Peptides against a protein of PDB entry 6O8C. Designs and how they scored, part 69

Target 1, 262 residues: chain A of PDB entry 6O8C
Amino acid sequence: VGLRYEKISLPKIHPRYDLDGDASMAKAVTGVVCYACRTASTLLLYQELMRKGVRWLVELVKDDYNETVHKKTEVVITLDFCIRNIEKTVKVYEKLMKVNLEAAELGEISDIHTKLLRLSSSQGTIESSLQDISSRLSPGGLLADTWAHQEGTHPRDRNVEKLQVLLNCITEIYYQFKKDKAERRLAYNEEQIHKFDKQKLYYHATKAMSHFSEECVRKYEAFKDKSEEWMRKMLHLRKQLLSLTNQCFDIEEEVSKYQDYT

## One batch from the design tools (peptide; aimed at target 1 P15 Y17 F196 Y202)

Design b2_p29_1_s4 (made by RFdiffusion4, then SolubleMPNN; from b2_p29_1 with E1S E12K Q14L E18D E22K E23K K27L)
Fold by OpenDDE base, seed 5:
Structure b2_p29_1_s4 (fold): chain B 262 residues (1-262), chain A 29 residues (1-29)
Amino acid sequence: as target 1 above (262 residues)
Amino acid sequence: SEEEEWEKEFEKFLEELDKELKKAEELVE
């Protein structure tokens, strides 16, 4: 998922004084820088939306984590209670067996006890998994969202506004070149001004394209790459949490089958 | 789910942005 944009380049600027050529060139430059401004704005909007999505997903996953922890705790309490009750029952039956009572019932209860202990062992694995997830979600963890605040471009950078200023300067020169073209021939002083403006146009255009490439496009691409990677990991983590929750439910269900013996 | 709704909204936004980018490209052509 990402925005597609075309790589843009400035047209060739010829050093030769040519009113028709200069007007055409200026028009082309204006178009390119205009595209850069619009693209920069679009890229910024994309990033801001992604940041909102990141914050939303973090909160969602935190909620899922808390629910899973709660469920796990509930199951542990239930399981421990069942184990204690079964152990008491086993002790009673062991005493009765010494008095020649039916050994078959003791065997069944002992098997249940063994199964419950296995379930208890699985809780340890769930706990370790939850701890791992917690560590990953922590502020210093691998899934921290600090990158979203650091990477990419932000409205406070005012990149679009900076590009717009340059575009305005370029556009002004373009309109002047249109007028110059209409005059067909310029006086000496006007010709010198035209030549000077052409240099200014080149300067502004180069600055705009450099800013666009280095401050907008490059940072956007870095943000995009990090966001995609992070998002994939977060979604996977969420699935893991759901899996753990389901495991807790499965254990609870199995324990409920043995409650008749406790 | 909330996730599915978010994804749908996000996709819609991306489509709109793509349209805007296409318009911008036409200005260069």
Scores: peptide ipSAE 0.016, ipTM 0.561, DockQ to the pose 0.014
OpenDDE base, seeds 1, 2, 3, 4: peptide ipSAE 0.015, 0.014, 0.017, 0.016; ipTM 0.560, 0.388, 0.558, 0.560; seeds 3, 4 fail the geometry check

Design b2_p29_2 (made by RFdiffusion4)
Pose (drawn by RFdiffusion4):
Structure b2_p29_2 (pose): chain A 256 residues (1-92, 99-262), chain P 29 residues (1-29)
Amino acid sequence: VGLRYEKISLPKIHPRYDLDGDASMAKAVTGVVCYACRTASTLLLYQELMRKGVRWLVELVKDDYNETVHKKTEVVITLDFCIRNIEKTVKVVNLEAAELGEISDIHTKLLRLSSSQGTIESSLQDISSRLSPGGLLADTWAHQEGTHPRDRNVEKLQVLLNCITEIYYQFKKDKAERRLAYNEEQIHKFDKQKLYYHATKAMSHFSEECVRKYEAFKDKSEEWMRKMLHLRKQLLSLTNQCFDIEEEVSKYQDYT
Amino acid sequence: YEEEFEEFQELSLEEQEEYLEEKEEELEE
């Protein structure tokens, strides 16, 4: 979804010299830049938080991986150990009652369990190579896409907002005077141009730098999330597959 | 002035900056 904010544009700046109109205009412009500035700050927060989160979520899946491999090895030393019971030089030269019967069916399941465990390790390694630092789930898009604190985009907007704010405040004063001396009238007309210049620069900067990069980060995160949930589903299927093996071995562990 | 300000609004940002410098110089003089 991303941040739901309203897109607010600069009002039309009429060219006449009008102390009342210019004051009202400057106030409206300052307001739009504040919204743009404040919104630009929250966009950066959502990115910075998203990074902190993706980083953390990747490490958590590594814990879910380590937890699973810790039980896969924990169970193998039971399969290989309980196979050493019913399938060693102890269990099974002509013979008819030497145990080749209904227990041989369990030895068959345990052979298929030990072998099927083989491809578990093959798939388990494949997900480790995606969780690895250089793998295809590395959060490299996270540090490339979008804006950063080092970009100083908020404070850049803030510098322009200050220029605009100082002018608005002066335009209030001018409106209060109802008439401006000669030089002051001219200076006021110049500041009106400056205000428009600063505002359009701040607005276009917000658009082409903050929002454009934010949306690029937003789409990269939606793409990376699909890959993440796809890997998490697979790792989970490998975890359940182990508890199954533990369950089907903990039955045959108790013999007579 | 109204015509000049309307022409100023039609300028690109670079042209507006040059224009503001020239005007700033004229005001200083």

Design b2_p29_2_s1 (made by RFdiffusion4, then SolubleMPNN; from b2_p29_2 with Y1W E3K E10K E18K Y19W E25K E28K)
Fold by OpenDDE base, seed 3:
Formats: structure tokens, sequence, C-alpha cells
Structure b2_p29_2_s1 (fold): chain B 262 residues (1-262), chain A 29 residues (1-29)
């Protein structure tokens, strides 16, 4: 879930020379662009925070991975040791069987051996799964976090500053239009300046809105979508790691039951 | 002037910028 923002649009800018209307329009434009500046800043902040979160989650999952690998390694050693011991026992009983002794016991030990071998096979599956996870987390993998540095808006883009500059220009014109309105009637030269300022206002306003929409909002939305997708995948991966860890514990527990025979 | 402004509104941002620059020079004369 990302930040909610309102869709903004510029008020209608009529071509008519109207001191009252122009002042009102300029006020509205100032408000809209001011909102754009604030929104852009907020969107940027959100993305920066999310980037930190992404880095944090990556490290967390890496830790989980390493823990799982460690546990897996421990179990493999234990299991292999148990298998070797059982195999020695089987050989002894096979020898005894040749002299018609302890036939029933041999069957039991052989069954244990078979079970241990099955457990060993399951370890192979766990290993493959871990390798897959490692691949996904590796640089260039499907769960790489490189997108977080590429997508969205960044402080280096200076979008907020650019919008602020435009806002300053617009605000200046607005204040002038307030003064013009108070005069009720302008001299010829002042009228020409007013008309020119109105054109400048239009330019700055449209430039601001274009920049806001294309460079701030659009990129933010892309970042948001990508982040949500990535986060879901990472959380799923974490669950997979937990599952693998639990499987290792299960194997360890099962092996412990047979240690008395070794 | 209303027609002039309407035509100005139809210009691209780049064209508007150029127009404003030219007009500014004219006003300073």
Amino acid sequence: as target 1 above (262 residues)
Amino acid sequence: WEKEFEEFQKLSLEEQEKWLEEKEKELKE
C-alpha cells in the first residue's frame, strides 16, 4: 500500500483581460502547484524510505538463508555418520546370518538403513531448493534489488526543487495580479506587462503540471508497483526458507531415533 | 490580444518558452 494523493488539474485560464479573474485564477494556480510541490516531496520521501526497507529485507533474508544452510550442513553430517554406522552393523549381521544366527534382527536393521537412505535423498532436494534460492538472491537474480535504485524518483533528480522554482515564479505573478486588481484600471504599459505575465503564468503552470505528472507521479507509481511485487516474492521466499529449515529439523529428529542402533 | 493568448496556449512548452523570450526582449525596448 502506497501513499494516496489527489489528482490535480489547473483551473481554466481564459484569454480575456480581466484583472479580477486573473487574480483569482493566479491564486488557484498557486495553490495547485504548491500542492504538487508538497506531494512530490512526500512521494520522494516515501520512496527513499522504501529503499531502506528493501535493503533491510534483503539482509534479513540473507541471514535466514545462511542459517538454513548451516542447519542443513549439520544434519547432513549427522545423517551421514548414522548411515555409516548402520552399514557397519548390517555387515556384522549379514555375517551372522551366514551361520544361521539373528535373522530377525538383520531385518530390522536393514529397514532402518533403508529409511536413512530415504532421508538422505530428501536432503538432496533441500540442497537443490537452497541453490535455487541462492540463485534468486544473487546479483542479477529474479529477486535482486537493483530495481530499487533504478525505478522511481530520486533526490538527484531535483524534481521538488524544479517545481519550487516554478512555484516561485507563479507566486510572484500572483502577488502582482493582486496589486493589479486593487488598481482596478492599469495604464497602457502596465496592462501590457500584465498580459505578458499572464502568459508567463500559463507557461510556468503547465510546465509544472507536466513535470509533476510525468516525472513525479508516473515514476512513483512504477516504483510502487515494482516494490509491491518484489516484496511479495521476498516474503514468499522467506517462508520457503522456513519450510526448509523445518524439514532439516524433522530429518534430525528422525535420525536421532536410530542412533541407539549405532 | 485574446486571440494571441489563445494561440500561445496551443504552443508546446518549448515554443512557449521561445515566444516568451522574444516578447521579453520586445518589452525591454
Scores: peptide ipSAE 0.578, ipTM 0.957, DockQ to the pose 0.951
OpenDDE base, seeds 1, 2, 4, 5: peptide ipSAE 0.578, 0.577, 0.578, 0.578; ipTM 0.956, 0.956, 0.956, 0.956

Design b2_p29_2_s2 (made by RFdiffusion4, then SolubleMPNN; from b2_p29_2, 8 letters changed)
Fold by OpenDDE base, seed 3:
Structure b2_p29_2_s2 (fold): chain B 262 residues (1-262), chain A 29 residues (1-29)
Amino acid sequence: as target 1 above (262 residues)
Amino acid sequence: WEEEFEEFLKLSLEEQEEYLKKKEKELKA
């Protein structure tokens, strides 16, 4: 579940010279941009944590894969040994039949041989599936984690710092507007400065909101969507590995039933 | 001034930056 954030918008800025209104507006703008800074920081932290989680999951799945491959290899060795022994037994019975011994025992051994060959064929399917999984987990594969380094926002982008600089500029103007409000009336020069600062305030605020929306929120949403999709695929792959492992155990169990004939 | 401010609000961020640089020079003169 991704972090929930509220959509923020700048308050309406009126063109009228009004010391009380301008102070109130500046306060509201400061609050909005402050929220943007905090939100951007939280979104960045979430993504960094998710990147760590992605790396962890990749290693976990690789371990599962290696365990499955190991088990498959053991079963192949056991199965091949059993097949060779049954084939020797079949040859012995074929020789005995030529000397007028009963055919009933040969039929049972022949059936076992056929079953073992079918099990051997299934091992080929398991091998093919494991190769597919290996390919998908490879650096160029469909489940590569390269997207985690490409998508979203990164500390190196310095988005939070950029927003903080803009917030500092806005806050400074807000404090000045509070002072201006307290004076009730400004001299001509101070009035001109106030008007200029109001334009600066709007500029910084708009720049902050644009940066927040385009560089922080948008990229975060893209990262979140990609991570959810990737995570679902990885979990499915783990289930596939478990299924293959269970198939290996089933084959091993079946082979063990025939070891008494070998 | 209200009209000037309204026109300023319609500018792009780049145009606003240029406007502010010009005004800053005027205020320091």
Scores: peptide ipSAE 0.577, ipTM 0.962, DockQ to the pose 0.909
OpenDDE base, seeds 1, 2, 4, 5: peptide ipSAE 0.576, 0.576, 0.576, 0.577; ipTM 0.962, 0.962, 0.962, 0.962

Design b2_p29_2_s3 (made by RFdiffusion4, then SolubleMPNN; from b2_p29_2, 9 letters changed)
Fold by OpenDDE base, seed 5:
Structure b2_p29_2_s3 (fold): chain B 262 residues (1-262), chain A 29 residues (1-29)
Amino acid sequence: as target 1 above (262 residues)
Amino acid sequence: WEEEFEKFLSLSLEEQEKYLEELEKKLKE
């Protein structure tokens, strides 16, 4: 899970006035910052998609939970009904036994009653598990998705736009350096401007890289890590819900075997 | 100039910005 990106670094900038070297350097810097812009955009997109996925998964799990609760409720009703009927039957047979009749059958019915009570106890455990799951899914619970809105980068941060502005400045200087290179020699004033632009280039590039690393990459990595952890927990939760559902089906099936005695 | 450039490289981003602003003023004079 997660996007792979290449670690980037700015090329070494030499302080020496060199029109050819400066043009080449500027080209390289432009490339690096351009990559940063594209990467930042991709990372942002990924996070936005993941946020949508998180919301979707939360709703899906809530639906699963509700279905499990529904099934559990159905089984409880069925089981309780069966228990009540068996208890009535037991009472009847106990009365008959007092007149020395149906002793063997009473034993069988009593055993069924005991089994049903065990199943009822199991339902209590299922209920407790469902309550635990509900608490985890609730606002402020361990599986809350608040992190998805807090962590990472967001469109409102305008990181890509900020980087693009810096890239535009860098690109402008690069094109100027290409022109300067073509002139081979610059007049004094143009030389001073070139030197000034070289410093500006470095400033913009460094600012871009700092912003990229601190505000884009770092936050993305944090988001990624949290998303992976959260996803694992959610998948485990779904597995638990499935297990509980299956337990309900198993209980229902077992109860159905005893309905013939009611 | 190389020495000045090297000094510039050692500055923080904030200091670099200030430096550039001052230099721009000088170039316009």
Scores: peptide ipSAE 0.523, ipTM 0.950, DockQ to the pose 0.973
OpenDDE base, seeds 1, 2, 3, 4: peptide ipSAE 0.522, 0.523, 0.523, 0.523; ipTM 0.949, 0.950, 0.950, 0.949

Design b2_p29_2_s4 (made by RFdiffusion4, then SolubleMPNN; from b2_p29_2, 8 letters changed)
Fold by OpenDDE base, seed 5:
Structure b2_p29_2_s4 (fold): chain B 262 residues (1-262), chain A 29 residues (1-29)
Amino acid sequence: as target 1 above (262 residues)
Amino acid sequence: WEKEFEEFQKLSLEEQEEWLKKKEEELKK
């Protein structure tokens, strides 16, 4: 789960004044920071898509929950109605038994009544489970999606833009170093500028890498880890809801068998 | 200059920025 990216590092920047070496180094640095920019943009896009997915999944699960609650309520009503009818039937048969009639049927109806009461008891467990799920999905619950808005990188952070600015500075210096290399030897003033530019290059490069590592990669990894954990929990919850729904259907089916006796 | 560059590399990003600003001012004079 998540995007794979290559670990990047800056090439060694030697302190030696070397026009050929500096041009080559600058080229390599440009490549690395360019990759960082592209990677940062990809990581950001991925996170934004995941946030949309998280929101979608939350709504889906809430809908599933509501459907399950509705089904449970329907079954409770049906079951209660069936129990009441069976209880009435039991009373009628008890009266008939006083006249020495149909003792065997009374036994069967009493057994059905007992079974229905057991089913009714199971509804209490389902209700408790649904309440637990509701609490987990509620604001501030264990499955709240607030983390998706807090963790990771966001467009408002402008990380890609910041990296791009640094890349532009680095690229400019690289082009100058290419020109310097072509000159083979620089005048004193040009040499001083080259040296200064090399220091600027180092600064921009290290700043870019620091920003990429700390503000892009680290935060992305935190988001990824949190999203994976949350997703596992949500999938498990959906399975629980499905199980509860199936239990409701099973109870409904069983109750339907007894309705013929009412 | 090599020593200067090496020392520059040991500076924090904030210190590097300050150094560059100072140097730029010197070069403009």
Scores: peptide ipSAE 0.586, ipTM 0.958, DockQ to the pose 0.949
OpenDDE base, seeds 1, 2, 3, 4: peptide ipSAE 0.586, 0.586, 0.586, 0.586; ipTM 0.958, 0.958, 0.958, 0.958

Design b2_p29_3 (made by RFdiffusion4)
Pose (drawn by RFdiffusion4):
Structure b2_p29_3 (pose): chain A 256 residues (1-92, 99-262), chain P 29 residues (1-29)
Amino acid sequence: VGLRYEKISLPKIHPRYDLDGDASMAKAVTGVVCYACRTASTLLLYQELMRKGVRWLVELVKDDYNETVHKKTEVVITLDFCIRNIEKTVKVVNLEAAELGEISDIHTKLLRLSSSQGTIESSLQDISSRLSPGGLLADTWAHQEGTHPRDRNVEKLQVLLNCITEIYYQFKKDKAERRLAYNEEQIHKFDKQKLYYHATKAMSHFSEECVRKYEAFKDKSEEWMRKMLHLRKQLLSLTNQCFDIEEEVSKYQDYT
Amino acid sequence: AAEEEALEEELEAQAEEAEEKLEEAEEEE
């Protein structure tokens, strides 16, 4: 979804010299830039937080991986150990009552369990190579896409907002005077041009730098999320597959 | 876009006129 904010544009700046109009215009412009500036700050927060989260979520899946491999090895030393019971040089030269019967069916399941465990390790390694630092789930898009604190985009907007704010404050004063001396009238007319220049620059910067890069980050994250949930579903299927093996071995562990 | 460009030109023209007038006022002084 991303941040739901309203897109607010600069009002039309009429060219006439009008102290009342210019004051009302400057106020409106300052307001729009504040909204743009404040919104630009929240976009940066959402990115910075997203990145802190992706970093963390990745490490958590590594814990879910390590937890699973810790049990896969924990169970193998039971399969290989309980196979050493019913399938060693102890269990099974002509013989008819030497145990080749109904227990041989369990030895068959345990052979298929030890072998099926083989491809568990093959799939388990494949997800480790995606969770690895260089793998195809590395959060490399996170540090490339979008804006950063080092970009200083908010403070850059802030510098322009200050120029615009100082002018608005002066334009209030001018409106209060109802008439401007000669030189002051001319300076006021120049500041009106400066105000428009600063505002359009701040607005276009907000558009082409903050929002544009933010949306690019937003789409990269939606893409990366699909890959993530796809891997988490696979790792989970491997975890359940182990508890199954633990379950089907904990039955045959108790014999007579 | 065209209206904004026209508006910018008008504002610049007014700013230039304002500078000229300030120079003329300095010369007269």

Design b2_p29_3_s1 (made by RFdiffusion4, then SolubleMPNN; from b2_p29_3, 12 letters changed)
Fold by OpenDDE base, seed 5:
Structure b2_p29_3_s1 (fold): chain B 262 residues (1-262), chain A 29 residues (1-29)
Amino acid sequence: as target 1 above (262 residues)
Amino acid sequence: MKEEEELKKKLEEQAEEAKEALRKQEEEE
């Protein structure tokens, strides 16, 4: 999910002195740069919101991880306790078997013991998976959120403000050109001023659009791409955690079936 | 004149759409 924007371009600026054409051109340029300012502001806001979302999601996933670790630990304790009890029971029945008693029951208990040991072995895989997840979430890990601070645009860059300054300069020239148009003909000195202002307008417009493209749009796109990739990875990780949690519950359920034998 | 107004209108519409998209995202988060 990302903000869609259309690529904007400056209108063609003709070098020829034309009061009507210059006023029209200046109006168009003002519109384009105004859009750039608004778009830059919107893109910045989006990135700031996404950064908040990233931080929130990191904390959420950390909580999920801790919960899963806790559940795993609980299951390990329960399972180990059950194994120890079954082992004691096996020893008792082995003694009884010496007098040819309870042979069938011993077989059943031994099977339970074997099943519990299998469940215990599966916990090693869960532990390894949790360690992998922990490493990915750790500082400097593959899912670190450092990119969110490095990529994109920030309020401190003052991109919107810089664009607004340029827009103000352009707008001032536009209003002058509108007045010049109303005069229909300028004196020589005013004509020269108009020509110089047209050059200034071109300079400001070009600077604005370059800044918008390079410092706003490009950086936003880079941020967006990284955010999407990171988000997919985080969601996948959450799914992995859920799977591990479910495995813990499954083990707990299986262990509960054998509690009557302990 | 007409092309400039049309361009301005299109840009304005895009800006409003972008604002609305942001609002919706903020509500979903």
Scores: peptide ipSAE 0.017, ipTM 0.430, DockQ to the pose 0.015
OpenDDE base, seeds 1, 2, 3, 4: peptide ipSAE 0.016, 0.007, 0.016, 0.014; ipTM 0.443, 0.372, 0.480, 0.452; seed 2 fails the geometry check

Design b2_p29_3_s2 (made by RFdiffusion4, then SolubleMPNN; from b2_p29_3, 12 letters changed)
Fold by OpenDDE base, seed 4:
Structure b2_p29_3_s2 (fold): chain B 262 residues (1-262), chain A 29 residues (1-29)
Amino acid sequence: as target 1 above (262 residues)
Amino acid sequence: MEEEEKTKKELEEQAEEAKELLKKAEEEA
């Protein structure tokens, strides 16, 4: 669930010189750009936290993989040992059958041998699945985390600082417009300055909102979409690893039932 | 979008007019 932010827009700027209207407009613009600055900071923080989470999850899944591989290896060794022992027993009974008719016991051992061979065949599927997982986790694999470093906004982009500079300029103009409003009437020179400052305010505000939309929001949304997709895939992969581990335990348990015959 | 462009154009025209007025005022001083 990504951070929800409100879509903000600049208020309409009336071309008419109006000290009361201009002060009110400037206040509204200041509020909007202030919100953009705070939002940009929050979005940046979220992305940085997500990047940490991504790195953590990658390491966690790698550890899970290694544990699964270890367990699989253990089971393979145990299974192979059991198979070899059963095969020896079968050979002994086959020799004994030539001398003494113990046919019932040989049949049971032969059935166990067949079951163990079936279990051994399933290990190949587990191995192939582990190899697939390893390939996906490898550098350049489908679950590589390179996107986390490429997508979105970063502290080095200084987007928040850039917005803050623009906000400071806008805020200064707003405070001046508040003073101008208090004067009720400006001299000609001050009126011209006011009109010029109104244009500057518009320029700064437009620049701020453009920067916010294009360099903060859009990039954040792209990062969010990539992160959600990647996270779903990673969680699914982790579930697959757990499933493979459980399959190894199931095989080990089944093999343990036959150890009394070895 | 059209209203925003119209407002932008009006503001740009006013900006140029204000710059010209400021330049004239600086030349008369």
Scores: peptide ipSAE 0.022, ipTM 0.429, DockQ to the pose 0.554
OpenDDE base, seeds 1, 2, 3, 5: peptide ipSAE 0.017, 0.019, 0.017, 0.014; ipTM 0.400, 0.438, 0.422, 0.437; seeds 1, 5 fail the geometry check

Design b2_p29_3_s3 (made by RFdiffusion4, then SolubleMPNN; from b2_p29_3, 15 letters changed)
Fold by OpenDDE base, seed 3:
Structure b2_p29_3_s3 (fold): chain B 262 residues (1-262), chain A 29 residues (1-29)
Amino acid sequence: as target 1 above (262 residues)
Amino acid sequence: MEEEKETEKKLEEQAEEAKKLLEEQKLKE
């Protein structure tokens, strides 16, 4: 589950000159943009942590894959050895069968041979599955982690810093508006400055909120969705590997039953 | 965006002019 954040919006800015109202408005704007800065920072941190997690999981699954491949190889060697030995035995008994002395024994050995061949066939299926998994984990595969480096926001984007600069400008105007409010009435020139600062505040605030929405929130949501999908697929893959490993153990156990005949 | 920047620039210029007028007034007092 990703981080939850509140939907924020700028307060309405009235065009009318009002020292009390303008100070209150500026305070509210400062609060909203401050929240945006903090949220952007938190969203960035989340994504960086997730990227680390993705890298870790990829390595873990690759290790699981290698272990499964190793086990499969061992089983194949054992099985092939057993098959070769049984085939030699079958040939010997076939020669004896010409004299009709070992018919029952030949039947038993032949049945074992058939069972071993079936087990050998199952190895082909396991190999095919492992190849599929390998292809999915490859750099160009469906489970490649390249998206983690492309999607979302990154420290190099400097989104938080950009928002902070805008916040600083807004905060400065807010503090001036607090002073203006305390004066109760401004001289003509000071009033004109106040009006211009109000417009500047609006501009900075709008820029900040647009940047937050488009460059922080939107990209974060895309990253989150992609990460959740990818994680589900990786977990499923890991379960598949476990299943294949268990199949190898099962085959090994069956082969061990026939080792006395080899 | 460009139009907004131009507007901001004009506002800044006007604000600076207002500040100068304020400073001149303080010097006369």
Scores: peptide ipSAE 0.021, ipTM 0.558, DockQ to the pose 0.197
OpenDDE base, seeds 1, 2, 4, 5: peptide ipSAE 0.019, 0.019, 0.021, 0.020; ipTM 0.509, 0.546, 0.537, 0.550

Design b2_p29_3_s4 (made by RFdiffusion4, then SolubleMPNN; from b2_p29_3, 13 letters changed)
Fold by OpenDDE base, seed 5:
Parts: structure tokens; C-alpha cells; sequence
Structure b2_p29_3_s4 (fold): chain B 262 residues (1-262), chain A 29 residues (1-29)
């Protein structure tokens, strides 16, 4: 589950000249854009941490894969050895059957041989599954982590810094509006400047919120969605690897029961 | 979004009016 943030919107900006109202509005706008800056920073940090986590998980799963492959290989060698030995034993007992000795034992050995061959055949399925997993983990595979580098926001985008610049401009106007409010009445030229600054405030605020929504929030959400999907797939893959490992252990255990016949 | 555009237009109109007034004042100086 990704970071939760509150949806924010700019307060209504009235076109009417009102020193008290404009100061209050500017204060509110400053607060909203400040929140946007902080949120953008937090979202960026989260994504960077997630990217590290993704890289870590990829390496972990690769290690798990290699261990599973190693175990599978070990089991194959052991199984093949047992099969060869039991086949030799079968041949010996077949010779003994010429004198009608050990018929029951031959039957038992033959059954063991059949069981071992069945176990050996199951290795093909395991191999196929491992190959599938390998293909998924390979570069360009379905579980490649290229999305983590492409999706979302990055420090190089300088989104937080851009928002901070706009916030600084907004804050400056807000402080001026506080001063204007304290004057109660402005001279004509000062009043006109106030009106122009109010327009600037609006443009800075809207630019900030648009940038926040489009370049920070939207991209973050896309990253979050992809990360969740990818994580689910990776976890499932790990479960598959575990299952394959367990199958190898099960086969090894079964083979160990027949060691006395080799 | 429509409301935002309306407000933007109103602010722009106000700004243009302010510019005109400033220009007129400069002529009187």
C-alpha cells in the first residue's frame, strides 16, 4: 500500500478588491501550496525508497532462483545415480530368475525402478517451470524492473524545487497583502499594484497546483499501481520457487527410501 | 475547471482595467 495523501484544492479566489479578503485568501493559498510542496517531497522519497526495495527484491529472488536450480541439479544427479544402480540390480536379479530364485525381490525392485522413473519424469516439469521463471526474470522479461526507472517522479525532475520557487513567490505576495491589510487603505498606485499582485498570485498558485497534480501526484499514482502489480507478481514467483524447492526435497526424500537397494 | 476559467477571465479583465488606469495616471503626471 502506497502513501496516502489528502486531495487538496485551491480556495476560491474572488476578483473583488478587498484587502482583508485578499490577505486571508493569500494565506490560504500559501498553506495549500505549502502542503503540495511537502507532499511532493514525501511522494518522491517514497518512490526512491521503493526503487531501492525493488532492486533488493530482484536480487533476492535471483538468489532464490539460483538456489532452487542448484537443488534441482543435485536431485537430478542423485536420482540418475539411483536409477542406474537399480537398473544394475534388476539385471542381476533377472539372471537369478533363471534358477527361480528371488522372484518376489525382483518384483519389488522393478516397482522401485518404476517409481524412480516417475520421479525422474517429474523433473522435466520442474525444469520447464524454472525456465519459465528464468525468462520472466531475464532482461526484457515480464518481471523486469525497467518500469521502476521509467515510472513516477525522480529527483532529476526537480519538481519539489519548482514548486518551492512558486511557493516563495506566493509567500512574498501574501506578506505584502498582510502589510496592505494593515494600511486599511491604499493609495491609487498601491491599489493597482495590489491588484496586479493578486493576479500574479493566482497564476503562481494555479501553476503550482497543476504541476503538483500532473507531474507529482499522477505520476506517483502510476508508479504506485505498477509497483503493486509487480510486487504481487514477484511474491507469486517466490511462492512458485518455494514450491519447486519443496518438490525437490520431496523427491530427494523419496529417493532416500530406496538407498538400501542400491 | 469551468469556474477556474471564469475566475481567470475575471482577474484578467481586472488586470487590464488596472493597466489602463495606471496609464491614464501617468499621462496626468
Amino acid sequence: as target 1 above (262 residues)
Amino acid sequence: MEEEERLKKELEEQAEEAKKLLEEQKKLE
Scores: peptide ipSAE 0.021, ipTM 0.476, DockQ to the pose 0.788
OpenDDE base, seeds 1, 2, 3, 4: peptide ipSAE 0.015, 0.019, 0.018, 0.019; ipTM 0.431, 0.497, 0.515, 0.488

